# Designs tried in a protein design run: peptides against a protein of PDB entry 4Z63. Part 222

Target 1, 334 residues: chain A of PDB entry 4Z63
Amino acid sequence: LCLGMNDLTGNIPEDLFHLKRLNLLGIQENRLSGSLSREIRNLSSLVRLDVSWNLFSGEIPDVFDELPQLKFFLGQTNGFIGGIPKSLANSPSLNLLNLRNNSLSGRLMLNCTAMIALNSLDLGTNRFNGRLPENLPDCKRLKNVNLARNTFHGQVPESFKNFESLSYFSLSNSSLANISSALGILQHCKNLTTLVLTLNFHGEALPDDSSLHFEKLKVLVVANCRLTGSMPRWLSSSNELQLLDLSWNRLTGAIPSWIGDFKALFYLDLSNNSFTGEIPKSLTKLESLTSRNISVNEPSPDFPFFMKRNESARALQYNQIFGFPPTIELGHNN

## One batch from the design tools (peptide; made by RFdiffusion4, then SolubleMPNN)

Design b2_p23_4_s2 (from b2_p23_4, 12 letters changed)
Fold by OpenDDE base, seed 3:
Structure b2_p23_4_s2 (fold): chain B 334 residues (1-334), chain A 23 residues (1-23)
Amino acid sequence: as target 1 above (334 residues)
Amino acid sequence: ARSSSGNYIISTGSSWIDTDYPA
């Protein structure tokens, strides 16, 4: 049953919960309000539940133990409060959980040992606090993780050295400290291709440790951290780099010529730093900027990127990294 | 994530505001 993108108001009719054979319930992009009914427990055949972009409030009902086939739960952009209910945090069937842009709070706790099928987790823009959950690497299939805009004070857990499944990771604006430790840990994530750490590590020095190595890194975004230092030499070994945003930092020195050696680099933002010297001529020879046919269908994070031209304007959504136009932004440097 | 380049602000999907609900 797909009822998304309508002008539905009020609550879900009770009779809907009698549909025991229902595999898909999509009621996204409406004006449904009130609490999400506990009676969703009656939808025992449910595989996909999309209640996103509504006006739901209250706590998410703790009924997911009665939904043994649920693979997809999308509840982003609602007013949910409280924590992740225990049955949801222990769901062995769940592949994707998206609760981005809610008012969920407390310490983030997931029973990763139980959540054997969890592949994608988006809890961005909530009110979670405390430390990052150390047991996330125990979610053995967890590939996509967005925890941006929460208050995860402290450092990236050491346990994340073992986060082998991690491919796409955003921790933007999460009050993280110690970028040196974070990068030192995350370099061990062998499958990591996308790393977004914007609005963290305020005023710290970007490490220039040549021992750091991110072999498969394609997207690196560490913007608006007021980071000091220079362009990190370790990044030059990330030969697959496609998108680099280090804007709005306090980076100094010259832009190194090796930036132009990235064959796949099509988006570069080094704006609003304190770089000096000449623009490397190698940047004018970037193959990705000269070739019209780089439609590389590569996997992207499940969490979208947004570009706004104005603070008050609706953001343009980019679901694929190649949705961004080829860009070299070096403005507002010395 | 939120960064700006020139007239552009780039952020992740976590940047949505509740005022963007469909009419």
Scores: peptide ipSAE 0.065, ipTM 0.581, DockQ to the pose 0.066; fails the geometry check
Fold by OpenDDE base, seed 5:
Structure b2_p23_4_s2 (fold): chain B 334 residues (1-334), chain A 23 residues (1-23)
Amino acid sequence: as target 1 above (334 residues)
Amino acid sequence: ARSSSGNYIISTGSSWIDTDYPA
């Protein structure tokens, strides 16, 4: 049953929960309100539940132990409060959980040893507090993780050295500290291709440790951190780099010539820093900007990117990295 | 093919209309 993208109001009719053979319920992008009924437990054949972009409120019902076939739960952009229900945090069938842009709170707790199928997690823009869950790497299939804009604090856990499945990771605007430790840990994530750390590490020094290495890194975004230092030499070894945003920092020194050696780099933002010297000639020879065949169909994170001119302004959403136009931004450095 | 985007902050996971937490 697909009723998404309408102007439906009120709550879900109770009789809908008699559909025992229903595999897909999509009611996204409506004006449905009230609590999400616990009677969803009666939909025992449910594989996909999409209630995103509605006006649902209250706590998410703790009935997911009665939904053994549920693979996809999308509830982003609602008014849900409370925590992740215990049965949801222990679901062995769930592949994707998206609860971005709600009012969920408390400590983030997932039983990763039970969540054996979880590959995508989006909990961005909630009210989770405390530290990052140390057991997140125990979710052995977890590839896509967005935890941006939560009230986390402290450092990236040491356990994340073992996060082998991690490919796409955003911790933007989550009050993290110690960028040196974070990068030192995350370099061990051998499948990491996308890393977003914007609005963290306020005023820290960007490490220039030549021992750091991100072999498969394609997207690095560390904007608006007021970071000091220079362009890090360790980044030059990330041969697959496609997008680099280090804007809104306090980086100094010259833009190094190796920045033009990235064959796939199509988006570069170094604006609002304190770089000096000349623009390297190698930057004018970037193959991605001179060749017409830039369209590489590569995997993208499930979470969207937001391009904002102001922290309080409405942002544009980009669902894939290649949605960004080819860009070189070096403004506001003198 | 080169384009200038101006001054932008790229983030993920945030809502379109909410204000950011202090850095």
Scores: peptide ipSAE 0.052, ipTM 0.598, DockQ to the pose 0.088; fails the geometry check
Fold by OpenDDE base, seed 4:
Structure b2_p23_4_s2 (fold): chain B 334 residues (1-334), chain A 23 residues (1-23)
Amino acid sequence: as target 1 above (334 residues)
Amino acid sequence: ARSSSGNYIISTGSSWIDTDYPA
């Protein structure tokens, strides 16, 4: 049943929950309000539940143990409060959980040893507090993780060295500290292709440790951290780099010539730093600017990117990395 | 040289309307 993208108001009729054979319930992008009914437990055949972009409030009901076939739960952009229900945090069937842009709070707790099918987690823009859950690497299929804009103080857990499944990771604006430790840990994530760390590590030094290596890194965003230091030499070994944003930091020194050696680099933002010297001539030879030898169907994070510029609080959403135009931004370095 | 400010970010998972950050 798909009723999304309407102007429906009120609550879900209780009789809807009598549809025991229902595999898909999509009521997204409406004005549905109130609590999400516990009676969703009656939808025992449910594979996909999409209640996103509504006005739901209250706690998410703890009924997911009665939904053994549920693979997809989308509840982003609601007013949900409380934590992740225990049954949801223990779901062995769940592949994707999206609860981005809610008011969920408390410590983030997932039973990753039970969540054997979880491959995508988006909990960005919530009110989770405490530290990052150390057991996330125990979610052995977890590839996409967005935990941006929460209050995860502290450092990246050491256990994330073992996060082999991790491919797309955002921790933007989560009050993280110790970028050296974070990068030192995350370099062990051999499948990591996208890393977003914007608005963390305030005033720290960007490490220039030649021992750091991100072999498969395609997207690196570490904007607006007031980072000091220079362009990190270790980044030159990330031959697959497509997008680099280090804007709004306090980086100094020259832009190195190796920045033009990236065959797939199509988006470069080094603006609002303190770089000096000449623009490398190699930047004029970036193949991505003249030819696109990148598949349009290349895997992308499940979570969107948001670009905010100027004094506007409004962000532009990009659902795919290739939604970004080819860009070289080197402004405001004087 | 420009000082970093909260006037520009690239992020993931944020809402459409984000908070302004102090310069």
Scores: peptide ipSAE 0.068, ipTM 0.576, DockQ to the pose 0.048; fails the geometry check
Fold by OpenDDE base, seed 2:
Structure b2_p23_4_s2 (fold): chain B 334 residues (1-334), chain A 23 residues (1-23)
Amino acid sequence: as target 1 above (334 residues)
Amino acid sequence: ARSSSGNYIISTGSSWIDTDYPA
């Protein structure tokens, strides 16, 4: 049953929850309000539940133990409060959980040893607090993780050295500290291709540790951190780099010539720093801009990117990195 | 879609209900 993208109001009719053979319920992009009924538990055959982009409020009902086939739960852009209910945090069937842009709060707790099928988690723009959950690496299939715009203060857990499944990770604007530790840990995530750390590590020094190595890194965004230092030499070994944004920092020194050696680099933003010297001639010969077409069919994070004017609430949304135009931004430097 | 400029940063998950997110 798909009733998305209408102007439906009020609550879900109770009789709808009597459809025990229903595999898919999509009621997204409406004006449905009130609490999400616990009677969803009656939809025992449900595989996909999409209630996103509504006006739902209250706590998410703790009935997911009665939904043994549920693989996809999309509840982004609602007014849900409280925490992730225990049955949801223990779901062995769930593949994707998207609760972005709600009012969920408290400590983030997932029973990763039970959530054996979870591969995508989007909890961005909520009110979670405390520390990052140390047990996330126990979610053995967890590939996509968006935890942006929460208050996960402190440092990246040491346990994330073992986060082998992690490919796409955003911690943008989450009050993180100690970039040296964070990078030192995350370099061990050998499948990591996308890393977004914007609006963290305020005023820290970007480490130039030659021992750091991100083998599969394609997307690195560490913008608006007021980071000091220079272009890090360790980044030169990330041969697959496609997108680099280090804008709005306090980086100094010259832009090194190796920045133009990345064959797949199509988006470079080093603007609003304190770089000096000449623009490397190698930038004028980037293969991705001169001779090679970029494939748009590469894997991308499940979470969107937002192009924001500094810290403004207004943003442009891009669902994949290849939505960004080929760009070299070096403006507003010394 | 708008081109990138030095006046913009890239972020994820910063949104509000009833907020416009043009592509």
Scores: peptide ipSAE 0.057, ipTM 0.591, DockQ to the pose 0.073; fails the geometry check

Design b2_p23_4_s3 (from b2_p23_4, 10 letters changed)
Fold by OpenDDE base, seed 4:
Structure b2_p23_4_s3 (fold): chain B 334 residues (1-334), chain A 23 residues (1-23)
Amino acid sequence: as target 1 above (334 residues)
Amino acid sequence: SRSSSGNYIVSTGSSWIDTDYPA
C-alpha cells in the first residue's frame, strides 16, 4: 500500500493494521501526526515500512520482534523521541534503518551481533548523546553509516579498526575529538570509500603522517574544522579520489602538485584556508574536467550530501556524489 | 589569510536547515 506524497492528516486508521498480508506500507511525505501505532505489529508480513517525512511524534513502538520479515524501515524527518526500540535494535531481518532527522535521544545502542542483515544505518541529525557505539563493527554487513549531527563526544572507538564492512561513513558535526586517532583507526577500514568528518576536531592539526593510507578513498570531506597543518602527503596515495573538501580550515603551505595526479578528482574545494604559493599546473590537466571516465552507476552512499553556503542555514541536498558539478574552488586563501 | 569562521558546510545526514558556523 503506497499512499506517499499526499496531504493526508491525522493518524493511520486502525483498520489498516488488519492487513496481515501487507508487504509494503508507504505513507511517506504526508502530514500524518500522533504516535506511530503499536498495531503495526499486526503487519506480520511487512517487508518495507516507510513513514518518513511526516509529523509523527512519541516513541517508536517496540514491536519489531513481531515483524520478522521487515527489511526496510524508513522514518526520517519525523518527531520521534526516545531511543531505538529494543526489538528494532535486535532485528535480524532489518537491512536498512533510516531514522535521520528526528529527536531520538539517549545513548545509541544496537545489538550488532543480532542485526546480522543490517547494511545501511542513517541516524543523522538526532539527539543521541554519549560516545559512538563501540560494537558497530560487529554489524558484519554494515556498509553505509550516517551518524552526523549527534552529540557523540570523544574519539572514534578503537574497535572501528575492525570495521571491515564500512564503505560510506559520515560523522559530520558530532563533536568528535582527535583527528589523528580517528584517521589512524579508520585507515584500517579497507573498504572505506566515503569519509565525511566536517565540523569536528576543532582547531586540531591535520596529521601529515606518511604511514596513513586510505587505498579506496573516493570522497573525503573534512570541512570547517579550523584544522592546522598542510595538505597531507598520505592523501596522495588515494589514487581513486573523486571529491576532496578541506575548505574552511587553517591549512597552510603550498598546494602540492600531486593533487593534479588524481584521475577521477572532479570536485576540489580548498577554499578559505591559508594556502600560499602558486596553483599547481597539474590541476589544469585533471582528466575528470575534460573527460568523464566514471560510471554514472557507481555505488554511492545511501545518505544524501548537503551543501551549505553563504550565510544561510539552509542546505542543498545531493543524493549522489555525481550530483555535484565539477568544481575547483581555491578562493579566499589570502 | 582568511578566517575559517565561515559557515560553509559539506555534510551528510543534516537537515535542510542547519545551524550556522560558528554559532
Scores: peptide ipSAE 0.157, ipTM 0.576, DockQ to the pose 0.048; fails the geometry check
Fold by OpenDDE base, seed 5:
Structure b2_p23_4_s3 (fold): chain B 334 residues (1-334), chain A 23 residues (1-23)
Amino acid sequence: as target 1 above (334 residues)
Amino acid sequence: SRSSSGNYIVSTGSSWIDTDYPA
């Protein structure tokens, strides 16, 4: 049953929960309100539940132990409060959980040893507090993780050295500290291709440790951190780099010539820093900007990117990396 | 060829209508 993208109001009719053979319920992008009924437990054949972009409120019902076939739960952009229900945090069938842009709170707790199928997690823009869950790497299939804009604090857990499945990771605007430790840990994530750390590590020094290495890194975004230092030499070894945003920091020194050696780099933002010297000639010879065949169908994170000119302004949303236009931004450095 | 998009903060996970925490 697909009723998404309408102007439906009120709550879900109770009679809908008699559909025992229903595999897909999509009611996204409506004006449905009230609590999400616990009677969803009666939909025992449910594989996909999409209630995103509505006006649902209250706590998410703790009935997911009665939904053994549920693979996809999308509830982003609602008014849900409370925590992740215990049965949801222990679901062995769930592949994707998206609860971005709600009012969920408390400590983030997932039983990763039970969530054996979880590959995508989006909990961005909630009110989770405390530290990042140390057991997240125990979710052995977890590839896509967005935890941006939560009230986390402290450092990236040491256990994340073992996060082998991690490919796409955003911790934007989550009050993190110690960028040196974070990068030192995350370099061990051998499948990491996308890393977003914007609005963290306020005023820290960007490490220039030559021992750091991100072999498969394609997207690095560390904007608006007021970071000091220079362009890090370790980044030059990330041969697959496609997008680099280090804007809105306090980086100094010259833009190094190796920045033009990245064959796939099509988006570069170094604006609002304190770089000096000349623009390297190698930057004018970037293959991605000179060739017409720059569009590569590559995997992208499930979470969208937002491009904002002002923190309080409405942002533009990009659902894939190649949605960004080819860009070189070096403004506001001198 | 190369293009300039202006001054942007790129972020993920946040709502497109909400505000960021102070940096």
Scores: peptide ipSAE 0.101, ipTM 0.593, DockQ to the pose 0.089; fails the geometry check
Fold by OpenDDE base, seed 2:
Structure b2_p23_4_s3 (fold): chain B 334 residues (1-334), chain A 23 residues (1-23)
Amino acid sequence: as target 1 above (334 residues)
Amino acid sequence: SRSSSGNYIVSTGSSWIDTDYPA
């Protein structure tokens, strides 16, 4: 049953929950309000539930133990409060959980040993606090993780050295500290291709440890952190780099010539730093900008990216990396 | 389908990339 993208108002009719054979319920992008009924438990054949972009409020009902076939739960952009209900945090069938842009709060707790099928988690833009859950690496299939804009005050857990399934990771604007520790840990995530750390580590020094290595890194965004230091030498070994944004920091020194050696680099933003010297001639020879068309048929994070000018301005949304235009931005340096 | 063109754009330098959902 697909009723998305209408002007439906009020609550879900109770009789709808009598549809025991229903596999898909999509009621996204409406004006449905009130609490999400616990009677959703009666939809025992449900595989996909999409209630995103509505006006739902209250706590998410703790009935997911009665939904043994549920693979996809999309509830982004609602007014849900409280925590993740225990039955949802223990769901063995769930593949994707998207609760971005709600008012969920408290400590983030997932029973990753039970959530054996979870591959995509988007809890960005909520009110979670405390520390990052140390047991996230126990979610053995968890590939896509967005935890942006929560208050995970502290450091990246040491356990994330074992986060082998992690490919796409955003911790943007999450009050994180100790960038040296974070990078030192995350370099062990051998499948990591996308890393977004924007608006963290305020005023810290970007480490230039030559022992750091991100083998499969394609997208690195560490913007607006007021980081000090220079262009990190360890980044030169990330041969698959496609997008680099280090804008709005306090980085100094020269832009090194190796920045032009990345065969797939099509988006470079080093603007609003304190770089000096000449623009490397090698930048004029970037293959992705001269001779090669980059295929758009590559895996991308499930979470969107935003081009922001400030915290209050409307941001441009990009649903995939290749949605960004080929860009070189070196403006506003010394 | 958007493909990378053989051209590049110089932006205004007034923006940054984020995954924080806009308010």
Scores: peptide ipSAE 0.383, ipTM 0.741, DockQ to the pose 0.610; fails the geometry check
Fold by OpenDDE base, seed 3:
Structure b2_p23_4_s3 (fold): chain B 334 residues (1-334), chain A 23 residues (1-23)
Amino acid sequence: as target 1 above (334 residues)
Amino acid sequence: SRSSSGNYIVSTGSSWIDTDYPA
């Protein structure tokens, strides 16, 4: 049953919960309000539940133990409060959980040992606090993780050295500290291709440790951290780099010539830093910018990227990395 | 908080406001 993208108001009719054979319920992009009924528990055949982009409020009902086939739960952009209900945090069937842009709070706790099928987690833009959950690496299939805009004070857990499944990771604007430790840990994530750490580590020094290595890194975004230091030499070994945003930092020194050696680099933003010297001529020879036919079909995170130019303006959303236009932005430097 | 002065910041999932519901 797909009722999304309408002007439906009120609550879900009770009779809908009698549909025992319903596999898909999509009621996204409406004006449905009130609490999400616990009677969704009656939809025992449900595989996909999309209630995103509504006006739901209250706590998410703790009924997911009665939804043994649920693979997809999309509840982004609602007014949900409280925590992740226990049955949801223990769901063995769930592949994707998206609760981005809600008002969920408390310490983030997931029983990763139980959540054996969890592949994608988007809890960005909530009110979670405390430390990052150390047991996330126990979610053995967890590939896509967005925890942006929460208050996860402290450091990236040491346990994330073992986060082998992690490919796409955003911790943007999550009050993280110690970028040196974070990078030192995350370099061990062998499948990591996308790393977003924007609005963290305020005023820290970007490490220039040549021992750091991110072999498969394609997307690195560490913007608006007021980071000091220079362009990190360790990044030069990430030969697959496609997108680099280090804008709005306090980086100094010259832009190194090795920036032009990235064969796939099509988006570079080093703006609003304190770089000096000449623009490397190698940037004018970037293959990705000179070739007209480079349509690379590359996997992207499940979470969108946002380009925000002004605090009062709505951010532009990009669902794919190649949605960004080929860009070299070096403005507002010395 | 984010500041912009003649340029942009790239982020993921953190730029939306919780009141940004469908019209």
Scores: peptide ipSAE 0.090, ipTM 0.573, DockQ to the pose 0.055; fails the geometry check

